Peptides against a protein of PDB entry 4GMN. Designs and how they scored, part 10

Target 1, 375 residues: chain A of PDB entry 4GMN
Amino acid sequence: RYANITLLALVTLASIGTDFQETLVKGNQGSRESPISAADEEWNGFDDADGDAMDVDQKSSSGEDQEEDYEEIDVKEDDEDDDDDSITSEMQADMERVVGADGTDDGDLEDLPTLRELIQTAVPQLIRLSNLPIDSDESLTIQSHALSALNNISWTISCLEFANGENANIHNAWYPTAKKIWRKTILPILEADSADLKLATQVTSLAWAVARVLHGETPTDGNPHRKFISLYHSSKQQAGGNSNSIEEPEDPFQGLGVKCIGVVGSLAHDPAPIEVNREVGVFLVTLLRQSNNVPPAEIVEALNQLFDIYGDEELACDKEVFWKDGFLKHLEEFLPKMRTLTKGIDKRTQPELRTRADEALLNLGRFVQYKKKHA

## One batch from the design tools (peptide; made by RFdiffusion4, then SolubleMPNN)

Design b1_p8_6_s2 (from b1_p8_6, 5 letters changed)
Fold by OpenDDE base, seed 4:
Structure b1_p8_6_s2 (fold): chain B 375 residues (1-375), chain A 8 residues (1-8)
Amino acid sequence: as target 1 above (375 residues)
Amino acid sequence: KFTRIGPS
């Protein structure tokens, strides 16, 4: 009886996270009926269908260098005692309370209070539920649903604009919680060396959503980038051996390989340690060099990550990694291969993959020209 | 700074 209510609360929290994401996407895209994902469906990223390229004409306003002295907010690690990770009746009541708050039919402004309650009240409980000892099919089901709820909430938050101080209250509330998800949920599951590819896919999706907000501020303890690189390689070894249909997701961008690239790419952004950035950058460039056996979607993601990581010439990683390790030469040598790869994608059978590959090819040409000009 | 074309 309690387990069924906890399960219902988890499913409903996952649904709220999805519905909130759909509302954010609809707010940006207008009237296209995206099908309501089932409450049990994990959201895995944007359907990049309506890229209306607004040409923002960069008027170069020379704004003065205000050295904002970033006071190092000494985030006291409140050693919140290892409170008993047991499913309390209070955890369930808090989840039911968060679900019950969304039941008011009032407009778009109430979603912000609900999101704050999700971050502050529900997510800490979902973290505990994701760390339950797996001793039964019921505990495994609870963990899976807790991960799905965390995934949907984390993805939804990663869709918010945080540029220029937008949504700063949500960012500030999410940031410590995102670090807690990373340390308490993601790292333990990655360390458990589970052969469960479903669990690995769930945790990697969650890790990508979290890393899309934390970027290079994601905790580097235990070298998580190496764990995801190892998971990437392990996933390729398993796919190559047994013709047992791991149902490759119908969407090529939902594959575990793409998710691993998205995570490690996000982890390598400034202010990530230069060694972490280098290992990830070398991994990504190595995928391009070995592209004959790499799925096109993974090449697209690896290129996008390389553009985002090394797009800023003022960052330490530009000088210490990009130029020092000769990445430009590898990108230039990859240009003709990318043209061949992109042309090989059938627009009729894989229209999205072809569109994203055409964009990545365009960006690769632009990026190489940009880097040659800013050398 | 370089900015790619397409969604972030």
Scores: peptide ipSAE 0.546, ipTM 0.958, DockQ to the pose 0.822
Fold by OpenDDE base, seed 5:
Order: C-alpha cells, then structure tokens, then sequence
Structure b1_p8_6_s2 (fold): chain B 375 residues (1-375), chain A 8 residues (1-8)
C-alpha cells in the first residue's frame, strides 16, 4: 500500500518534471512540436532541432485549374479533449516567467512558487528516497523512480541560462540543492560499486545534469571524475562480451559513454583543481587518439567538452594543462580524422549525428586556428 | 575566449 502510493507519487513527479521540461522548451524555441516521448521515458536533454530552413523554392508551376469538386467530407472533429491538464495554471505561469524574465532579479523564488516547492519540498524527498537501503525489488524500483525524477528536474534546470547572471534567483536556490544531490545521492551510489548498468546509467545522467550547473564547483571529494572514467572503461569492456541484454539506446547521444564524457568534462571546468582538469583533459584527448574504436557521438561530446574547458586563455588550465601537455598538437593531428569520421556518417540514416559532427568539425578547425593565434 | 558554435 505505501509502496504503491510512493511509486505513484514518484511517477507523477517524473511526469511533472518532463512536462515542465517540454513547456520550457516550447517557451524558449517557440511552438515547434517535438514529439512527446512517453511519460515513462527518462529525459536526458533538449533536442536543439536547429530547423534548417529548407528554402523550398516553390517553383510556381502554372498547372491548369481543374476544378475537381471536392465533396466536403464532414470530418467530425472528435474533440478528443486530451485533458493533458498535468500542468497547473501556476506551473505554466512559473514557466512563462522563467522564459520571459530578464534575469536581473536577485529576488527570492517568491514569484516562482511552483519551482520553489519543486526545489525546496519535492527534491529533498527524492534525495531521501534515492538513499533507501536496497533490500527488495520494491526498494530498487523506488530508487530508480526517484533517480528519474531527480534527473528530469536537474536536466530542466540545467537548460536555463546562468552564465551572465540570468536566472540568478533560480541558480541561488538550486545550487545548494544540486550540491546536496551530488553528496547524498550521486556519491553514495557511485561508492556502492554496483554491477547494475541501468543504475549506473541513471546516476550518470543525473550527475551530468547536476555537473552542467555546478561545473568545476562540483564537490571533488573522493575523486568522482576517476569513478566516471572507470565506469566509461568498464562499460566498453562489458559491451564487447554480452551482446544480449542492454538495448543500445536508439539515440547515439543517450549512451552511457556519452554521459560519462559529459560528466567528466563538466567537472573539469574552472575552478576545478588543475589535477582534476589534467586527468580529464588527458582522458578526452586519449579518446581522440583512439577514435577508430570510439563511437562518433562520444567523439562529438569529447570535442565539445575540450572546447568549453580550454576555450579561455586567461584560465590556469590553459597554461598548466592545455599548452604544457601539448593538447594543440593532438587536436591538429585529429582534424583530418574528424573530417573522415564526419563524412562517413550517412545524413539520411543519422541526420542529427551528422549535423552535430559537422558542427564539431567546424568548431575543431576554428579552435585550432584560435589557439594558434593566442599561443 | 573561444566560443563554439551550437548549443552550450
């Protein structure tokens, strides 16, 4: 009885997190219908569908007006009132404020009551549920749903702009909670050394979402970057042996390898300890050197992380890691390999992967040129 | 500072 109520509450919180996410996407991008993934799917990022405006050259072929008498088929609009009333008027008003707010209000979440209750009331309960002793399939199910709800909430918040002081009120409310998720949920699960790849994928997705906001201010206690690097390597060793059980996600960017790269890349940003930055930077550059055996999506993510980590010549990591460890040479040597890799992706079968690879290739060329100019 | 093209 209590378990079914807890499960229903967790499913409801996961759905609210997904619906909140979709509405934030719709608010930021305008009303492009991205297909609603089912309410049970773990949300792992915004599809930035940069709609390449295909200039459909409407070649006005003056075809002759054959007046075909279209019989008015009286299509009864069955008003399927899809009462997708899952989003309350208060949730919608909070989302509209987050999208429309000129982020200059250092104010409290007083004007965002739903988001406040999500961060202050719901998330602390989800952290508690994610920390239950695993003694039954029921406790494992509760943990999984608590992780999915935390993932969806954390991803949603990680897609808000914070870089120039935008949404500072949300950032300030989230920041201590994000650190609590890291210390109370992520680190204990990573320390339990579970062979469960599903749990490892869930905790890694959550860790990426949290680390996208905390960056180099993510707690370095116990060297979590090494645990994610170890998980990356362990996942590759297992995939080679058991062809059976984990359906590779249909989306190349949802793979555990990509998620591990995203986490460790985010952890390595300033003000991360230089040795953490170095270990991550060496890992990422090593993937590029070994690219013949690395999935293209992981190469794209590893490149993006390298650009973001080492894009600033004023940071200590530029001098002490990027230049000192000779990363420019490895990036320059990788440029022709990246061109070959990108050209090998079929635009028809993998359009998104091809677009992201074309962009990463463009950025790699620009980045190498930039670094040569700022040497 | 270098900024990549595409989503952050």
Amino acid sequence: as target 1 above (375 residues)
Amino acid sequence: KFTRIGPS
Scores: peptide ipSAE 0.557, ipTM 0.960, DockQ to the pose 0.863
Fold by OpenDDE base, seed 3:
Structure b1_p8_6_s2 (fold): chain B 375 residues (1-375), chain A 8 residues (1-8)
Amino acid sequence: as target 1 above (375 residues)
Amino acid sequence: KFTRIGPS
């Protein structure tokens, strides 16, 4: 009874996070024809497929053929407009305020009551649930649902613009909570050394969402970037061996490899320690050099991360890593390979992957020219 | 500063 209520509450929190994300994306589409980032992809909902049909052994008692005239109760399909009442009027009002607010700096969420309750009340409970001792299949299920809810909330917040002091109140409220998610949920799961690729995918998705806000201010304790690089390599080894390949997600950008690249790329932004930046930069450039066996979506993400990390010539990583380790040469040598890769993607079967690859190729050409001008 | 075309 309590377990089912907790599960239903976690399901509802996860759905709310998805609907918020979708509505923010729909609201933002009016201003920028920005291609949907991996954040703007629909959360593939609860795969309720593990409905273990309890084989209720209905003992066939051979009761007699009373042709009870089943009066065809014309169940009017009341079109219950499944008014997907997932978005409450309070949630919608909070979303309209987030899109319109010249952010006040005080980290006060007085004007955003639903978002305040999500950050201050719900997220601390979800962190607790994700960090419970695993002693049963029920505790694993609770952890998975808590991670899904944390993922959706964290992704939704990561879709907000925080540039130029926009949404500063939300940023300031989220920032300490995001660090708490990292330290209390993400790091303990990464250190538990589980062979569970489902759990690894969930924690990596959450880590990416959190790192998209924290960037180089993400806690570097225990070198988590190396854990995600190791997870990247381990995931590639497992997919090659067992025919129980976890079905590669239908979306190439939802793959564990892409998520690992997104996390480590985000961790390497300023003000990350220069050695963290170097290790990540070398990893990303190495993927481009080894691109013959790397999925196109991972190449797109690795390029985007390299452009974002090394786009600013005033940052210490430009001189101490990008130029010092000779990254420009590797990017220039990759241009012909990227053109071949992008042309190999069928526009009819993979239109999004082709669009994002065409864009990444355009940006690669521009970035190489830019860096040659600012050498 | 370089800025890529596309979403952040």
Scores: peptide ipSAE 0.550, ipTM 0.958, DockQ to the pose 0.855
Fold by OpenDDE base, seed 2:
Structure b1_p8_6_s2 (fold): chain B 375 residues (1-375), chain A 8 residues (1-8)
Amino acid sequence: as target 1 above (375 residues)
Amino acid sequence: KFTRIGPS
């Protein structure tokens, strides 16, 4: 009885986190289209459906008023209580404020009461539930739902702009909680060395969401970047042996390999230790060198991470890693391979993967030119 | 500083 109520509450918190994310993304990005699937699915990362805002010139075709006499089919309102997992009017008002507000520097969420309660009241309980001793299938289910709820909340917050001091109130409220998720949820699960690929995927998704906000300020205790690199390699060894058992997610960007790259890339940003940055940078450049055996989505993510990590010539990692370890040569040598890889993706069967690969190819050409100019 | 084109 209590466990079923706890599970229902965790499912509801996961759903709220997903719906909140969808609405924030739709609000910040004027692009309509990607349906994130049902409330029970752990949000595994946003597909950057930068749908080309085709300026559909609204040619005002004066369509003639055909008064089609729609017979009023008296559809009995079967009150199917569609438990429309409808964002509460308070959550909607909080989302509208987040999309529209100049963030105050005060880490007070007084004007965002629902988000405040999620961060201050719900998340600390979810962290506790994610760390329960696993002694039953029920405790494993509770952990999974707690991780999904933490993932969805963390991803939602990671989709907010923070780079120029935007949403500083949310950032300041989230930052200590994000560090707590990292230290209390992510690290203990990574230390448990579970062979459970579902749990590994959940914790890696959560780690990416948290690391997208914390970047190089993510706690480096115990060298978690090496664990995610190890997990990347282990996942490839398992997939190569039993092609039958892991339903590769229909979306290539939801793969555990992409998530591992996203985590370690995010961890390597300034002010990460130069040794952490180097190990990650060498890992990412090694993927490009071995690209014949690497999924295209992982190459796209590895490129994006390399551009973001090494985009700033004023950072210590530019001189001490990028130039010192000769990364420009590897990127330049990869450019013709990326063109071949991108052209090999069928736009009809994998439209999103092709769009993101075309973009990553564009950025690679620009980045190589930029670095040659700033050498 | 270089900035990639595409979503953040």
Scores: peptide ipSAE 0.555, ipTM 0.959, DockQ to the pose 0.870

Design b1_p8_6_s4 (from b1_p8_6, 5 letters changed)
Fold by OpenDDE base, seed 2:
Structure b1_p8_6_s4 (fold): chain B 375 residues (1-375), chain A 8 residues (1-8)
Amino acid sequence: as target 1 above (375 residues)
Amino acid sequence: MFTRIGPD
């Protein structure tokens, strides 16, 4: 009885996190329908379906009014109370404020009461539940749902713009909580060294969401980047050996390998220690060198991370890692391989993977030219 | 600074 109420509350918190994310994405990017699936699915990343904002000049063709006489099928409203997990009017009002506010107000979350209660009241309980001793299938289920709820909330917050001081109130409220999730949930699970690939995928997704906000300010205690690099290699060894690999997610970007790359890439941003940046940068460049044995989605993610980490020539990592370790040469040598890889992706069977690979190829050409100009 | 093209 108490277990089922706790599980229901965790599922509801995970759903709220997903619905909040969908609404923030819809509000910031306009009405492109990516169907994010039901409340029980962990949000595993962005489906970057939205890349082709081609200005289709909608020529107003005046279509003629064919009055098709739709017969009123008197569909009896069977009031199936679909408990439509309807975003509360308070959550909707908070989302509308977050999407609509150019608000430079360094203020408290006073104007965002639902988000405040999620960060200040719910997340500390989810952190507690994710750290329960695993002694039963019930405690494992509670941990999984607590991780899902933390993942969805953390991803939702990571969709907000913070780079230019936008949403500073949310950033300031989230930042200490994100560090607490990292230290209290992520690190202990990574230290337990479980062979559970489901748990590894959940904690790595959560780690990516948290690291997308914290970047190089993510706690480097115990060198977590090496644990995620190790997890990347371990996941590849398991997938190659047993046909009982967790079904590779239908989406290539939801794979544990992509998530590991996203985490370590995010951890390597300034002000990360130069040795952390170097180890990650060498890992990412090594994936490009070994690209014949690497899934295309992981190559796309590794490229994006390399562009974001080394995009600023004023950062210490540009001189001390990028130029010193000769990364430009590896990127130039990879350019013809990336063209071949991208052309090998079937647009009909993998449209998103092809779009993101075409974009990463474009960015690689631009980045190589940029770095040659700023050498 | 270099910025990639595409969603963040």
Scores: peptide ipSAE 0.437, ipTM 0.939, DockQ to the pose 0.867
Fold by OpenDDE base, seed 4:
Structure b1_p8_6_s4 (fold): chain B 375 residues (1-375), chain A 8 residues (1-8)
Amino acid sequence: as target 1 above (375 residues)
Amino acid sequence: MFTRIGPD
């Protein structure tokens, strides 16, 4: 009974996160047509396998056009102002007590009550549920749904602009919570060394969403970038051996390899430790060197991450990693390979992948020229 | 600073 209510609540929270993401994407599309394809894990709805599809034989009876004049029944909407304010107030007061311990000025979300409740009320419960002892298929199901809800909420928040102090109240409220998700949910699952690739994919998607906001301020405890690099390599070894291919996601950008690249790329941004940046940068450049055996979507993501990490010449990683480790040469040597790779993608069968590869190729040419000018 | 063209 409680498990089903918890599961329904988790599904509802995951759906709210998706609907909110779609609303934000639609709202932002009014300004920039940037399809954040990475967050559209279509929540493949509950396979209600038990739908006895009654074969209603649609006998195509050509029934004649009787214009039935539907009289407008003026249904007076009786505005029953059911002030169901009751549940929100008591749950708020107990949760302020749990967040306020670390004396960070929790971003004032007075104007955003739903988002406040998601961050302050829902997320701490989801973190708790994602950390339940796995002792049953029920506990594993609860963990998976809690991870999905955390993923959708985290992706949604990661789609907000935080540049130039935009949404600073949301950023300030989310930042400690994002660190808590990282430390309490992501790291323990990554440390459990589970052979479950579904769980690994869920936690890696969540890790990417969280790392898109935290960047180089993501907790470096236990060298999580190395765990995601290891997971990347492990995923490639498994895909090559057993023909029980986890169905490659229909979207090539939803693959575990792309997600691993997105996480480690995000982790390598300033103010990440220079050694973390170096290890990630070397990993990404190595993918480009080995591009004959790397999916095109992973090459696109690896390029985008390299442009974003090393786009600023004022950052310590530019001098201490990019120039010192000779990354420009590898990028320049990759240009003709990228042109061949991009041209090899069929625009008819993979239009998005081709568009993203054409953009990454354009950016690679521009980036190489930029770096040569700022050498 | 370099800025890429395309979706963020």
Scores: peptide ipSAE 0.432, ipTM 0.936, DockQ to the pose 0.856
Fold by OpenDDE base, seed 5:
Structure b1_p8_6_s4 (fold): chain B 375 residues (1-375), chain A 8 residues (1-8)
Amino acid sequence: as target 1 above (375 residues)
Amino acid sequence: MFTRIGPD
């Protein structure tokens, strides 16, 4: 009885996190219907639906007026009003305020009561549930659902703009909670050294969402970047041997390898310790050097992380790592390999992977030229 | 500062 109520509450919190995400996306991008993944699916990122500006070449071919008398088939729209009105009017009002807020309000979350209760009341309970002793299949299930709910909430918040002091009230409320998730949920699970790849994927997804907000201010206690690098290597060794492969996610960007790269990349941003930045930067550059054995999605993510980490010449990591360790040479040597890799992706079968690889290739060319000008 | 093209 209590387990089923807890499970239902966790599924409901995971759903609320997903619905919050979709409405934030809809608010930011306008009404593009992305298909709702099932309420039990972990949300793992925003698909940036690149607006392919269809060049409607208006070829005005004057074809002749054949009046084919289409009989009106009166298709009764069975209005299955699936009123999945899961979003309360209070949640909708909070979301509209987050999307519409000119980020100048240093205000408390008083004007965002639903988001306040989510951060201050729900998340601390999810952290508690994720820390239950694993002594039964029920406790493992509760942990998994608590991680899923924390993942969806953390991803949703990580997609808010916080640059230049935007959403500062939300950032200030989330920041201590994000550090608590890291220290109380993520680190203990990483220290437990579980061979469970599902749990490793869940905790790594959550770690990425948290690290996208905290960046180099993520707690460095116990060198977590080395654990995610170790997890990356361990996951590659297991995929090669056992036919009990967890089905590779249909989306190449949802793979544990990509998530590990995203986490360690985010952890390496300023003000991260220079040695953390160096170890991550060397890892990422090593993936590019070994690109013949690395999935294309992991190469795309590793490039994006390298651009973001080393994009600012005023940062200490530019001088002490990027230039000192000779990263420009490795990026320049990788350009012809990236062109070959990108051209090898079939645009018909993997359109998103091809688009993101074409973009990463463009950015790599620009970045190499940028760094050569600021040398 | 360098800014990439594409999603953050």
Scores: peptide ipSAE 0.437, ipTM 0.940, DockQ to the pose 0.856
Fold by OpenDDE base, seed 3:
Structure b1_p8_6_s4 (fold): chain B 375 residues (1-375), chain A 8 residues (1-8)
Amino acid sequence: as target 1 above (375 residues)
Amino acid sequence: MFTRIGPD
């Protein structure tokens, strides 16, 4: 009973997080057509797969042929519009305030009561549930659902603009909580050295969502960037060996490799330690050099991360890493390979991947030209 | 500063 209520509550929190995200994306699409496709981890429902078919061996008693006229009960499909009205009117009002906020209100979360309760009440419990001892399949299930809910909440918040002091109230409320998720949920799971790729994918998605807000202010304790780089390499080794390849997600941008790149890229932003930035930058540039064996989606993500990390010439990482380690040469040498890669993607079968690759190719040409001008 | 075209 209590377990089922806890699971239902976790599922509901995960759903609410998805619906909030979809609404924020739909609201923001009026201004920027850019799909935040990385955030659309749809909650993949209850895998109700453990319907252990109780083989009720009910004896075949041979009762007679009564042709009972099956009146076609015209079950009107009441289109129960499962208007999954999971979005309460209070949640809708909070979303409308966040989307409509002209960014200038240093307001308190007093005006965002649902978001306040989500950050201050729900997230601390989810962190607790994700960090319980694993001693049963039930505790694994609780952890997975707690991670899913934390993921969806963290992604939703990461879709908010925080530039120029926009949403500063939300940022200030989230920032200490995001650091707590990192230290109490993400790091312990990464240290447990589990061979579970499902758990690794969930924690890596959550880590990306958190790191998209914290950037270089993400806690560097224990060198987490090296753990995600190691996870990237380990995931590639496992996919090559076992015929039980976890089905590559239908979306090429939802792959564990892309998520690992997104995490380490985000961790390398200013004010990250120059050595962390260097190790990540070298990793990303190495992917481009080895691009013949790297999925196109991972190349797109690695390029975007390189543009964002090294886009500002005033940052210490521009001089101490980008120029010092000769990254411009590697990017310039990669241009003809990127053109070939992008042209090889079929627009009919993979339209999104092709669009994002065409954009990344355009940006690569622009970035190389920009860096040559600012040398 | 460089700004890419596309989503942040």
Scores: peptide ipSAE 0.432, ipTM 0.937, DockQ to the pose 0.840

